Peptides against a protein of PDB entry 4HTP. Designs and how they scored, part 11

Target 1, 231 residues: chain A of PDB entry 4HTP
Amino acid sequence: SQTVASHVPFADLCSTLERIQKSKGRAEKIRHFREFLDSWRKFHDALHKNHKDVTDSFYPAMRLILPQLERERMAYGIKETMLAKLYIELLNLPRDGKDALKLLNYRTPTGTHGDAGDFAMIAYFVLKPRCLQKGSLTIQQVNDLLDSIASNNSAKRKDLIKKSLLQLITQSSALEQKWLIRMIIKDLKLGVSQQTIFSVFHNDAAELHNVTTDLEKVCRQLHDPSVGLSD

## One batch from the design tools (peptide; made by RFdiffusion4, then SolubleMPNN)

Design b1_p9_2_s4 (from b1_p9_2, 5 letters changed)
Fold by OpenDDE base, seed 2:
Structure b1_p9_2_s4 (fold): chain B 231 residues (1-231), chain A 9 residues (1-9)
Amino acid sequence: as target 1 above (231 residues)
Amino acid sequence: MLTLEKMLE
């Protein structure tokens, strides 16, 4: 069966996240998230107009927005140092070159951007002149690749982890990779709390998550904002 | 405008 996530470009989510991050106030951050969510729900209704009892929900996006709440897939086993080495290899950066050193020493950057300690931002600026302008991945495809990484990490298949990472990287813009890195590291730095995200999604979302700790159940049971938990 | 919005038009 078709899912909304199979139609939504990953770029659209990343653009939304970028807008949220750049927004100064809570209200503006909420607005950007709400706009994405509303568009998702409208598309869901259109896609599933003739189909009842679908399991499709906002879950594929929500698990990327709140990656620290992920419980379905296990640990990726990926840290900044691993990504740095991978990028150096993939981009064929000179090991002693400026960009390689930026990636490896991301905590103490020599640049003027003030991105000390934010590997994703350091990577973004290295990638920007070297990557495609528009990615080709859907949210579903991103989740599939992340599932593969987690599964292969559990199986200690480093070669297959690298393969999936390469697919993610080669099919993503610099901006998309910035956010992908933050999803993998599980720190989006949006400037909005988990509680706020849940409250915008559904009034009962925080409560249901607190009881179940199951993000998919939250997204599925509370898919309709007009239908409460007690109904 | 998001791609989703364009798809609904």
Scores: peptide ipSAE 0.078, ipTM 0.809, DockQ to the pose 0.897
Fold by OpenDDE base, seed 3:
Structure b1_p9_2_s4 (fold): chain B 231 residues (1-231), chain A 9 residues (1-9)
Amino acid sequence: as target 1 above (231 residues)
Amino acid sequence: MLTLEKMLE
């Protein structure tokens, strides 16, 4: 069946996350998230206008915004070192060159940006002059590729993991890859808590998640902000 | 303006 996630560009989510991260105040961070969420809900209503009892929800986006709460897909088996090596190979970076060393030694500050320990930011600056300006992936496609990675990691199919990673990378901008890396590593650095995200999504979301630990159930049951758990 | 909003116009 048709889903909202199959229509939403991954770039739109990444732009929202970037705005949230750059915002200084809690209120401004919340505003950016709310705008994205409201847009999603409006599109959902339009897309499913003539269809009742759809299973479609905000879950495809929520699981990328709160990747530490992912329970459906297994571990990716991907660490910063693996990504560094992949980028060096893919971008044909000299192994002893400045950019390759930045990726491999991402914990050591080498520049003026203060990005030590943040692999995604280091990768962003390496990728920015080398990657597409605009990506082409939808949120659904990103999730499908991430599912593939997790499944193939469980099956120890390293070649297929690499294939899916290459597809993600080659179809993404530098900004999108920054956020994708953070989703894989499960650290978005948004400056807002899980509780805040849930509170903006629905008043009962934190409670339901605390009991069920099921992010999809939270998104599905509490899709309508006006319908509570007691209703 | 988000892409989704443009699609609804």
Scores: peptide ipSAE 0.083, ipTM 0.808, DockQ to the pose 0.974
Fold by OpenDDE base, seed 4:
Structure b1_p9_2_s4 (fold): chain B 231 residues (1-231), chain A 9 residues (1-9)
Amino acid sequence: as target 1 above (231 residues)
Amino acid sequence: MLTLEKMLE
């Protein structure tokens, strides 16, 4: 069945996240998130205008925005060190070169950017001059690839994990990879709390999540902002 | 404007 996520470019989510991160005030951060969410809901209504009782919801996006709340997908088994080594190999970076060392020593960057401990930001600057300017993945495709990684991690199929990672990397811009890394590591650094994200999504979202711990249920049951939990 | 919004126009 058709989903909103199958139509939304991953780049659109990443651009929204970037705007949120760059915004200084809570109100501006909320505005950017709300704009994305409202567009999503509007598209949902148009896409499913003749279909009742669809299971499609904001969940595909929400699970990427709040990756620490992921319960459906098992562990990726991916850490910064693994990604560093992968990028060094993929980009054919000299092992003793500046960029390789930046990736490996991401916790103590020597650069002008105060990005200590943020592997994604370090990776971004390495990738920016080397990667595609525009990615081609949809939100659904990103989730499918992440599902594949988790499944293959559980099955201890390292080669297939690498294959899926390569698909993500080669079809993504540097900006998209920055956010993808943060999603995998489960730390987006948006500067807005989980509570705020839920509150903007739906007034009852935080409460329902506290009870169920099921992000998909939250997104499906509270898809309509005008329909409450008691309804 | 998001690509999504353009798709609705």
Scores: peptide ipSAE 0.079, ipTM 0.808, DockQ to the pose 0.821
Fold by OpenDDE base, seed 1:
Structure b1_p9_2_s4 (fold): chain B 231 residues (1-231), chain A 9 residues (1-9)
Amino acid sequence: as target 1 above (231 residues)
Amino acid sequence: MLTLEKMLE
């Protein structure tokens, strides 16, 4: 199907998130998010120029930016320890080696970076010298794989979960994996609130979400920033 | 510049 998400590289979202995270001020964080959002909307308009009544929206990206608000996808059943073990296996890290221990003991302060407790950052530094520099996944593909993980978790199909995780990992850069991990664990550490994200997306987004708790509905109904809830 | 922006050019 023709969706914006099927055309947007996951790397673009991750680079945006990285910029947001690294920005110190609220205004800068907002700017980076706005730029991504505006580009998305422009592309949407171009893609769907001759099509009315499309259900395509910012939802595929929004659910990755606000993973705590995910209600459609079931639980992944994935914790940091599982990912640590997977990376140790996949990267063939010595189990008693420094990098393996960093992943397993990510909560313990080690090294100079001060990233204790942030598994994604620990993983990033382990992955950076070992992974592709550029990923190949679109936002839609990432969501499809995450859907697969959740579905297979519900079905208790551990092997299929691993398969989907491997697809994500092998087609992602270290930076993309950092953000993917944070999406799975549901803690992006952007330094900007949910309310701010909603406010930038649409003036009525927070209100509609408070009532419906439906992120897709919010993204679809409030796709056009110029059209309010009362219109 | 994001890939999306490039695609619009």
Scores: peptide ipSAE 0.082, ipTM 0.812, DockQ to the pose 0.895

Design b1_p9_3_s1 (from b1_p9_3, 5 letters changed)
Fold by OpenDDE base, seed 1:
Structure b1_p9_3_s1 (fold): chain B 231 residues (1-231), chain A 9 residues (1-9)
Amino acid sequence: as target 1 above (231 residues)
Amino acid sequence: MLHLEKLLE
């Protein structure tokens, strides 16, 4: 069966997240998320026009927006230091060079952008002049690769983890990689709370999640914003 | 979103 996530570029999600992050006010942040969500729901309705019995939902996007609530896939086993070393290798950065040192010592202020402690931002600036301008991955493909990483981490297959990471990296722009890193580390720094995200998604979303702790169930049962839990 | 809107056309 076809899914909305198989059609939505990961770049579209990342652009939305970037807009949310850059927005100063709560209302503006909410607007950007709402626009993405509304577009998703409209596309869902069109894609599944003649098929009412579908399990497709906003879940593929929601689990990337709220990665700390991920319960379906296990831990990635990936930290900033691993990513730093991977980038140094992949980009063939001189080990004693400024960019390699920025990645390895990401917690130390460099006096440039004030991004100390934010590995994703440091990585972004290193990647920007070295990566393709537009990625090619869909949201579904990103989730598939992340599933692979988690599964292979559980199986202790480091070679296959690296393979999936390389696929993510080589098919993503610098901006997309910034957000991928934040999704993996589970800290998006959007400036909006989990409660706000749920409230925009559905009035009953926070309540249902509090009871079930099942993000997919929340997205599926509350797919229609006009249909409540008691309906 | 612009991309999704195009897909709906």
Scores: peptide ipSAE 0.046, ipTM 0.774, DockQ to the pose 0.672
Fold by OpenDDE base, seed 5:
Structure b1_p9_3_s1 (fold): chain B 231 residues (1-231), chain A 9 residues (1-9)
Amino acid sequence: as target 1 above (231 residues)
Amino acid sequence: MLHLEKLLE
């Protein structure tokens, strides 16, 4: 079945997240999220114009924006150290080189950017001169690959985990990888609360999530911002 | 206009 997520470039989500993160004020952060959401809903209405009873929703994006609330996908089993080693291998970085050491010692950066403890930012600067300028993955494809990683982690298939990670990495820009890393590590650092995200999505979203703890159900049942939980 | 909206054109 066709989904909005199958048409939305992952880059579009990442650029939105980047704008949110760079925005200083709460109002500006909210505006960027709302613009993305409104665009998504508009696309949904157009895509499903002749299909009123679809299960498609904002869930594919929401679960990447609020990865801490993920309940469908099992643990990835991926830490910063694993990613560091993978990047060193993939980029053929000398182990004793400056960039390899930055990735491995991400908690104590010597740089001027003040990115101490933020592996994703350190990775971004290493990747920027070395990877694609534009990625090619859709949100659905990213979720499919993340599903694969989680499934293979459960099955203890390290080789297949690496395969899926490589597919993600090789088809993503440095900026996309920065956000992908944060999604995997489950810390986006957006500067907006979960409550704010839910409030912008739907007035009843926080309440429904508090009861169900089911992010997909929240996104599906409250897809229409004009239809309330009590309706 | 967002990139996503351009896909509708």
Scores: peptide ipSAE 0.049, ipTM 0.774, DockQ to the pose 0.787
Fold by OpenDDE base, seed 4:
Structure b1_p9_3_s1 (fold): chain B 231 residues (1-231), chain A 9 residues (1-9)
Amino acid sequence: as target 1 above (231 residues)
Amino acid sequence: MLHLEKLLE
């Protein structure tokens, strides 16, 4: 069956996240998230107009926005150092070169941007002049690839993990990769709390999540913002 | 208008 996630470009989510991150105030951050969510729900209604019993929900996006709450996928087994090495290899960066060293020593404040400790930002600037300007992945495809990474990690298939990562990387812009990295590392640095995200999604979302710890269930049961838990 | 909304047109 068709899903909203299969139609939504990953770039759209990343752009939203970028806007949220750049916004200074809570209200502005909330606005950007709400706009994306409302658009998603509207698209859902249109896509499933003739189908009353669908399991499709905001879950594919929510699990990327709140990756620390992921329970369906097992651990990726990916750290910044692995990604650094992968990028050095993929981009054929000189090992003793400035960019390679930036990636490997991302914790050291060597840059003018103050991005020390944020690997994703370091990677972004390295990738920007070297990657596609626009990615081609949908949210569904990103999730599929992340599922593959998790499963391959569980199976201890490092080569296949690399393969899936390469597929993600080669089909993503620098900005998309910035956010993808943060999703994998499970730190988006949005400047908005989990509770805020839930509150915007649905008034009962935080409560339901606290009880179930099931993000998919939260997204499915509370898909309609006007229908509460007691309804 | 978000890109997603354009998909509805």
Scores: peptide ipSAE 0.048, ipTM 0.772, DockQ to the pose 0.736
Fold by OpenDDE base, seed 3:
Structure b1_p9_3_s1 (fold): chain B 231 residues (1-231), chain A 9 residues (1-9)
Amino acid sequence: as target 1 above (231 residues)
Amino acid sequence: MLHLEKLLE
């Protein structure tokens, strides 16, 4: 079926997340998230104008914004060390070279950037001069690939996991990969709380999530900000 | 203007 996520570039989400992270004040962070959400809802209304009984919702984006609350997808089985080794191989980095060592020793400060302990930022600077300037993936495609990774991890199919990861990497900009890594590791470092994200999405979102622990239900039932739980 | 808004035009 036709979904909003199949039309929205992953780059648009990443740009929004980048703006949120760089914003210093809570109000400005909220503004950036609200703008993305409002645009999504408008597009949904246009896309589904003649189809009122749809299951499509903000869920494909929400599960990437709040990856620690993911319950549908099983564990990826991916850690920073695995990604470091993959990037070294993919980029053909000398194993004893500066960039390879940065990735492997990401917890130790090695440069002018205060990015120690943040693997995604270390990876970003290694990738920036080496990767595409513009990615080609939609939010739907990213979620499909992440689903594949989780499924293959459960099935212990390491070769297929690598295949999906390579597809993600080769079709993404350095900025998109930074955020993708953070989604996989489940730490976005936005500087805004889960409660704030829910409150902006819908007044009843936090309550419904506390009861159901189901992001999809939250996004579907509370798709319309004007319709509450008691309606 | 966000990309999504352009898709609606």
Scores: peptide ipSAE 0.048, ipTM 0.762, DockQ to the pose 0.727

Design b1_p9_3_s2 (from b1_p9_3, 5 letters changed)
Fold by OpenDDE base, seed 5:
Structure b1_p9_3_s2 (fold): chain B 231 residues (1-231), chain A 9 residues (1-9)
Amino acid sequence: as target 1 above (231 residues)
Amino acid sequence: MLSLEKLLE
């Protein structure tokens, strides 16, 4: 079925997240999120103008923005060490080289950027001169690949996990991969609370999530910011 | 303008 997520470039979400992270003030962070959300809703209305009963919602994006609240897909089984090894292999990095060691020892401060312990940032700088400048994946495609990873992890199909990861990596820019890594590790470091994200999305979102713990239900039932829980 | 808005043009 036709979804907003099938049209939205993953790069757009990542750019938004990057702007949020770089913003210092809460108000500015909120503004960037709101702009993305508003654009999403406008596109939704246009895409589904002739379809009243659609299940499409902001959920595909929300579950990437709040990955710690994911309950639909199973665990990825992916850690930083696995990703480090994968990148070393894929990029053909010398194992004793500077970049390989940075990835493997990401917890140790080695640079001036203060990125110790932030694997995604370390990976970004390694990837930036080596990967595509622009990715080609949509949000839907990213979610499909993440679903595949989770499913194959449950099935203990390591080769298929690697295959899906390679698809993600080879079709993503360094910036997109930075955020993808953070989504997989479930730590976006946005500097804005879950409560704030919910409050911007819908006034009743936090309440509904507290009761249901179902992020998709929250996004679907509260898709329209003008329609509340009591309506 | 976000890229999403461009898709609507």
Scores: peptide ipSAE 0.090, ipTM 0.811, DockQ to the pose 0.704; fails the geometry check
Fold by OpenDDE base, seed 1:
Structure b1_p9_3_s2 (fold): chain B 231 residues (1-231), chain A 9 residues (1-9)
Amino acid sequence: as target 1 above (231 residues)
Amino acid sequence: MLSLEKLLE
C-alpha cells in the first residue's frame, strides 16, 4: 500500500531536524516543524484523494521525531560503543587513529567544538568527508530497517543487526546518519519539548497521548488538525 | 524547498 512515508526522503526529515536544531528561538523551531508537517499533510491529501478510509498518518515520521515514545518497536540493543566499533570497521579507520579514538572516547572533550557526550555529532564530522553526500532512503525504508534491527535484537541475531545497520549507513549521508544515530539513541536534542511537538501537530495531541500512550493512535485520530477529539 | 514539495508540483 502506498503511504506518504514511502515517498518522503529521509533526507527531508533530517534537513528539517537540522534546521530546528540550529534555530535559536522556539518560534523558528516551530516554523520549521510546521512546514514539514504541512507538506506531509498536503501530500497525504493528494496521495489519498480517492480513498477516505486510510490508516496512513504522520506516525512514521512522528516516531522518529519522538523516538522516546516508541512503543511498537522493541529495544535496538545498540549503544554508542557498538556504533563506534562498527564505524571503525566499516570506514577502515586505524584503531589507534584520531578518528577512531574520537568515536570511542566520545564522552571526553576533544578539540574546540565542545561536542563531548554527543556521539552523533562526533560521528558526523568523521563521516562527512567519507560518506555519500546524498542519501537514498525514504522514511518508510528507515523505519523498516529499524524494525528489522529491533526484531533481530530480540532474536539475538547480531549478524542481521549488523546487516541492517550497514544498509542504513551505506545509504545515508553524514547528516542523515547524525540524525539516525540520535533516533536510535533516542535523544534528538532539538531544543523543543515533546509538548511543543504535539501542540504543533494537533491541539488535542498531548491529551490523547497522555491517555493512550499510543503514538500511532494519536497520529491517526488527530491527522486532521481541524477535527478534535470531541468531534 | 523540501523534496516532498516537488512531488506535489
Scores: peptide ipSAE 0.097, ipTM 0.814, DockQ to the pose 0.808
Fold by OpenDDE base, seed 4:
Structure b1_p9_3_s2 (fold): chain B 231 residues (1-231), chain A 9 residues (1-9)
Amino acid sequence: as target 1 above (231 residues)
Amino acid sequence: MLSLEKLLE
């Protein structure tokens, strides 16, 4: 079925997340998130104009924004060390070279950026001069590939995990990969709380999530900001 | 979201 996520470029989400991260104040962070959300809802209304009862919601985006709340998708089985090794192989980095060592020793980087412990930022700077300037994936495609990774991890199909990761990487810009890594590791470092994200999404979102722990249910039931939990 | 807005036009 048609979904908003199938039309929204992953790059648009990543650019929004980047703006949020770079914003200093809570109000500015909220503004960027709200603008993305409002655009999403507007597109939803247009896309589903003749379909009143749809399951489509903000969930495909929300589960990437709040990846630590993911309950539908099983574990990826991916850690920073695995990604480091993958990038070294994929980018054909010398094992004893500066960039390979940066990726492997991401917890104690010697660079000027002070990104110790943030593998995604270390990876970003390695990828920036080497990757596509513009990605081609939609939010739906990213979620499909992440689903594939989780499924193949459960099935212990390492080669298929690598295949899906390669597809994600080769179709993504350095900026998109930075955020994708953070989504996989489940730490976006946005500087805005989960509660703030929920409050901007819907006044009753935090309450419903506290009761259900179901992010999709929250997004579906509360997709209309004017319709409350009790309605 | 600029790209999404373009899709609405």
Scores: peptide ipSAE 0.089, ipTM 0.817, DockQ to the pose 0.673
Fold by OpenDDE base, seed 3:
Structure b1_p9_3_s2 (fold): chain B 231 residues (1-231), chain A 9 residues (1-9)
Amino acid sequence: as target 1 above (231 residues)
Amino acid sequence: MLSLEKLLE
């Protein structure tokens, strides 16, 4: 069956996250998230106009926005050092070169951007002059690849993990990769709390999540903002 | 305008 996530470009989510991060005030951050969510709900209604009983929901996006709450897929087994080595190999960076050393020593400030300790930002600047301007992945495709990574990590299939990572990287812009890295590492640095995200999604979302700890159930049961938990 | 909105027009 068709899902909203199969139609939404991953780039749209990343652009929204970028706007949220760059916004200074809470109200502006909320506005950007709300706009994305409202667009998603409108598309859902149009896509499923003739189908009342669908399991499709905001879950595919929500699990990327709140990756620390992921409970369905197992651990990726991916850390910054692994990604650094992969990028050095993929981009054919000189091992003793400036960019390779930036990736490997991401905790040490080496530039004017003040990005020490933020691997995703360091990677972004290395990737920006070297990657495609626009990615081609949908949110569903990103989740499918992440599922593959987690599954293969559990099975200790390192070669297949690398294959899926390469697919993600080669089909993503530098900006998309920045956010993808943060999703994998489970630290988006949005400047907005989990509680705020839930409150914008639905008034009862935080309560339902506290009880169930099931992000998919939260997204499915509270898909309609006008239908409460007690209804 | 988001890509989704363009698809609905």
Scores: peptide ipSAE 0.069, ipTM 0.803, DockQ to the pose 0.976

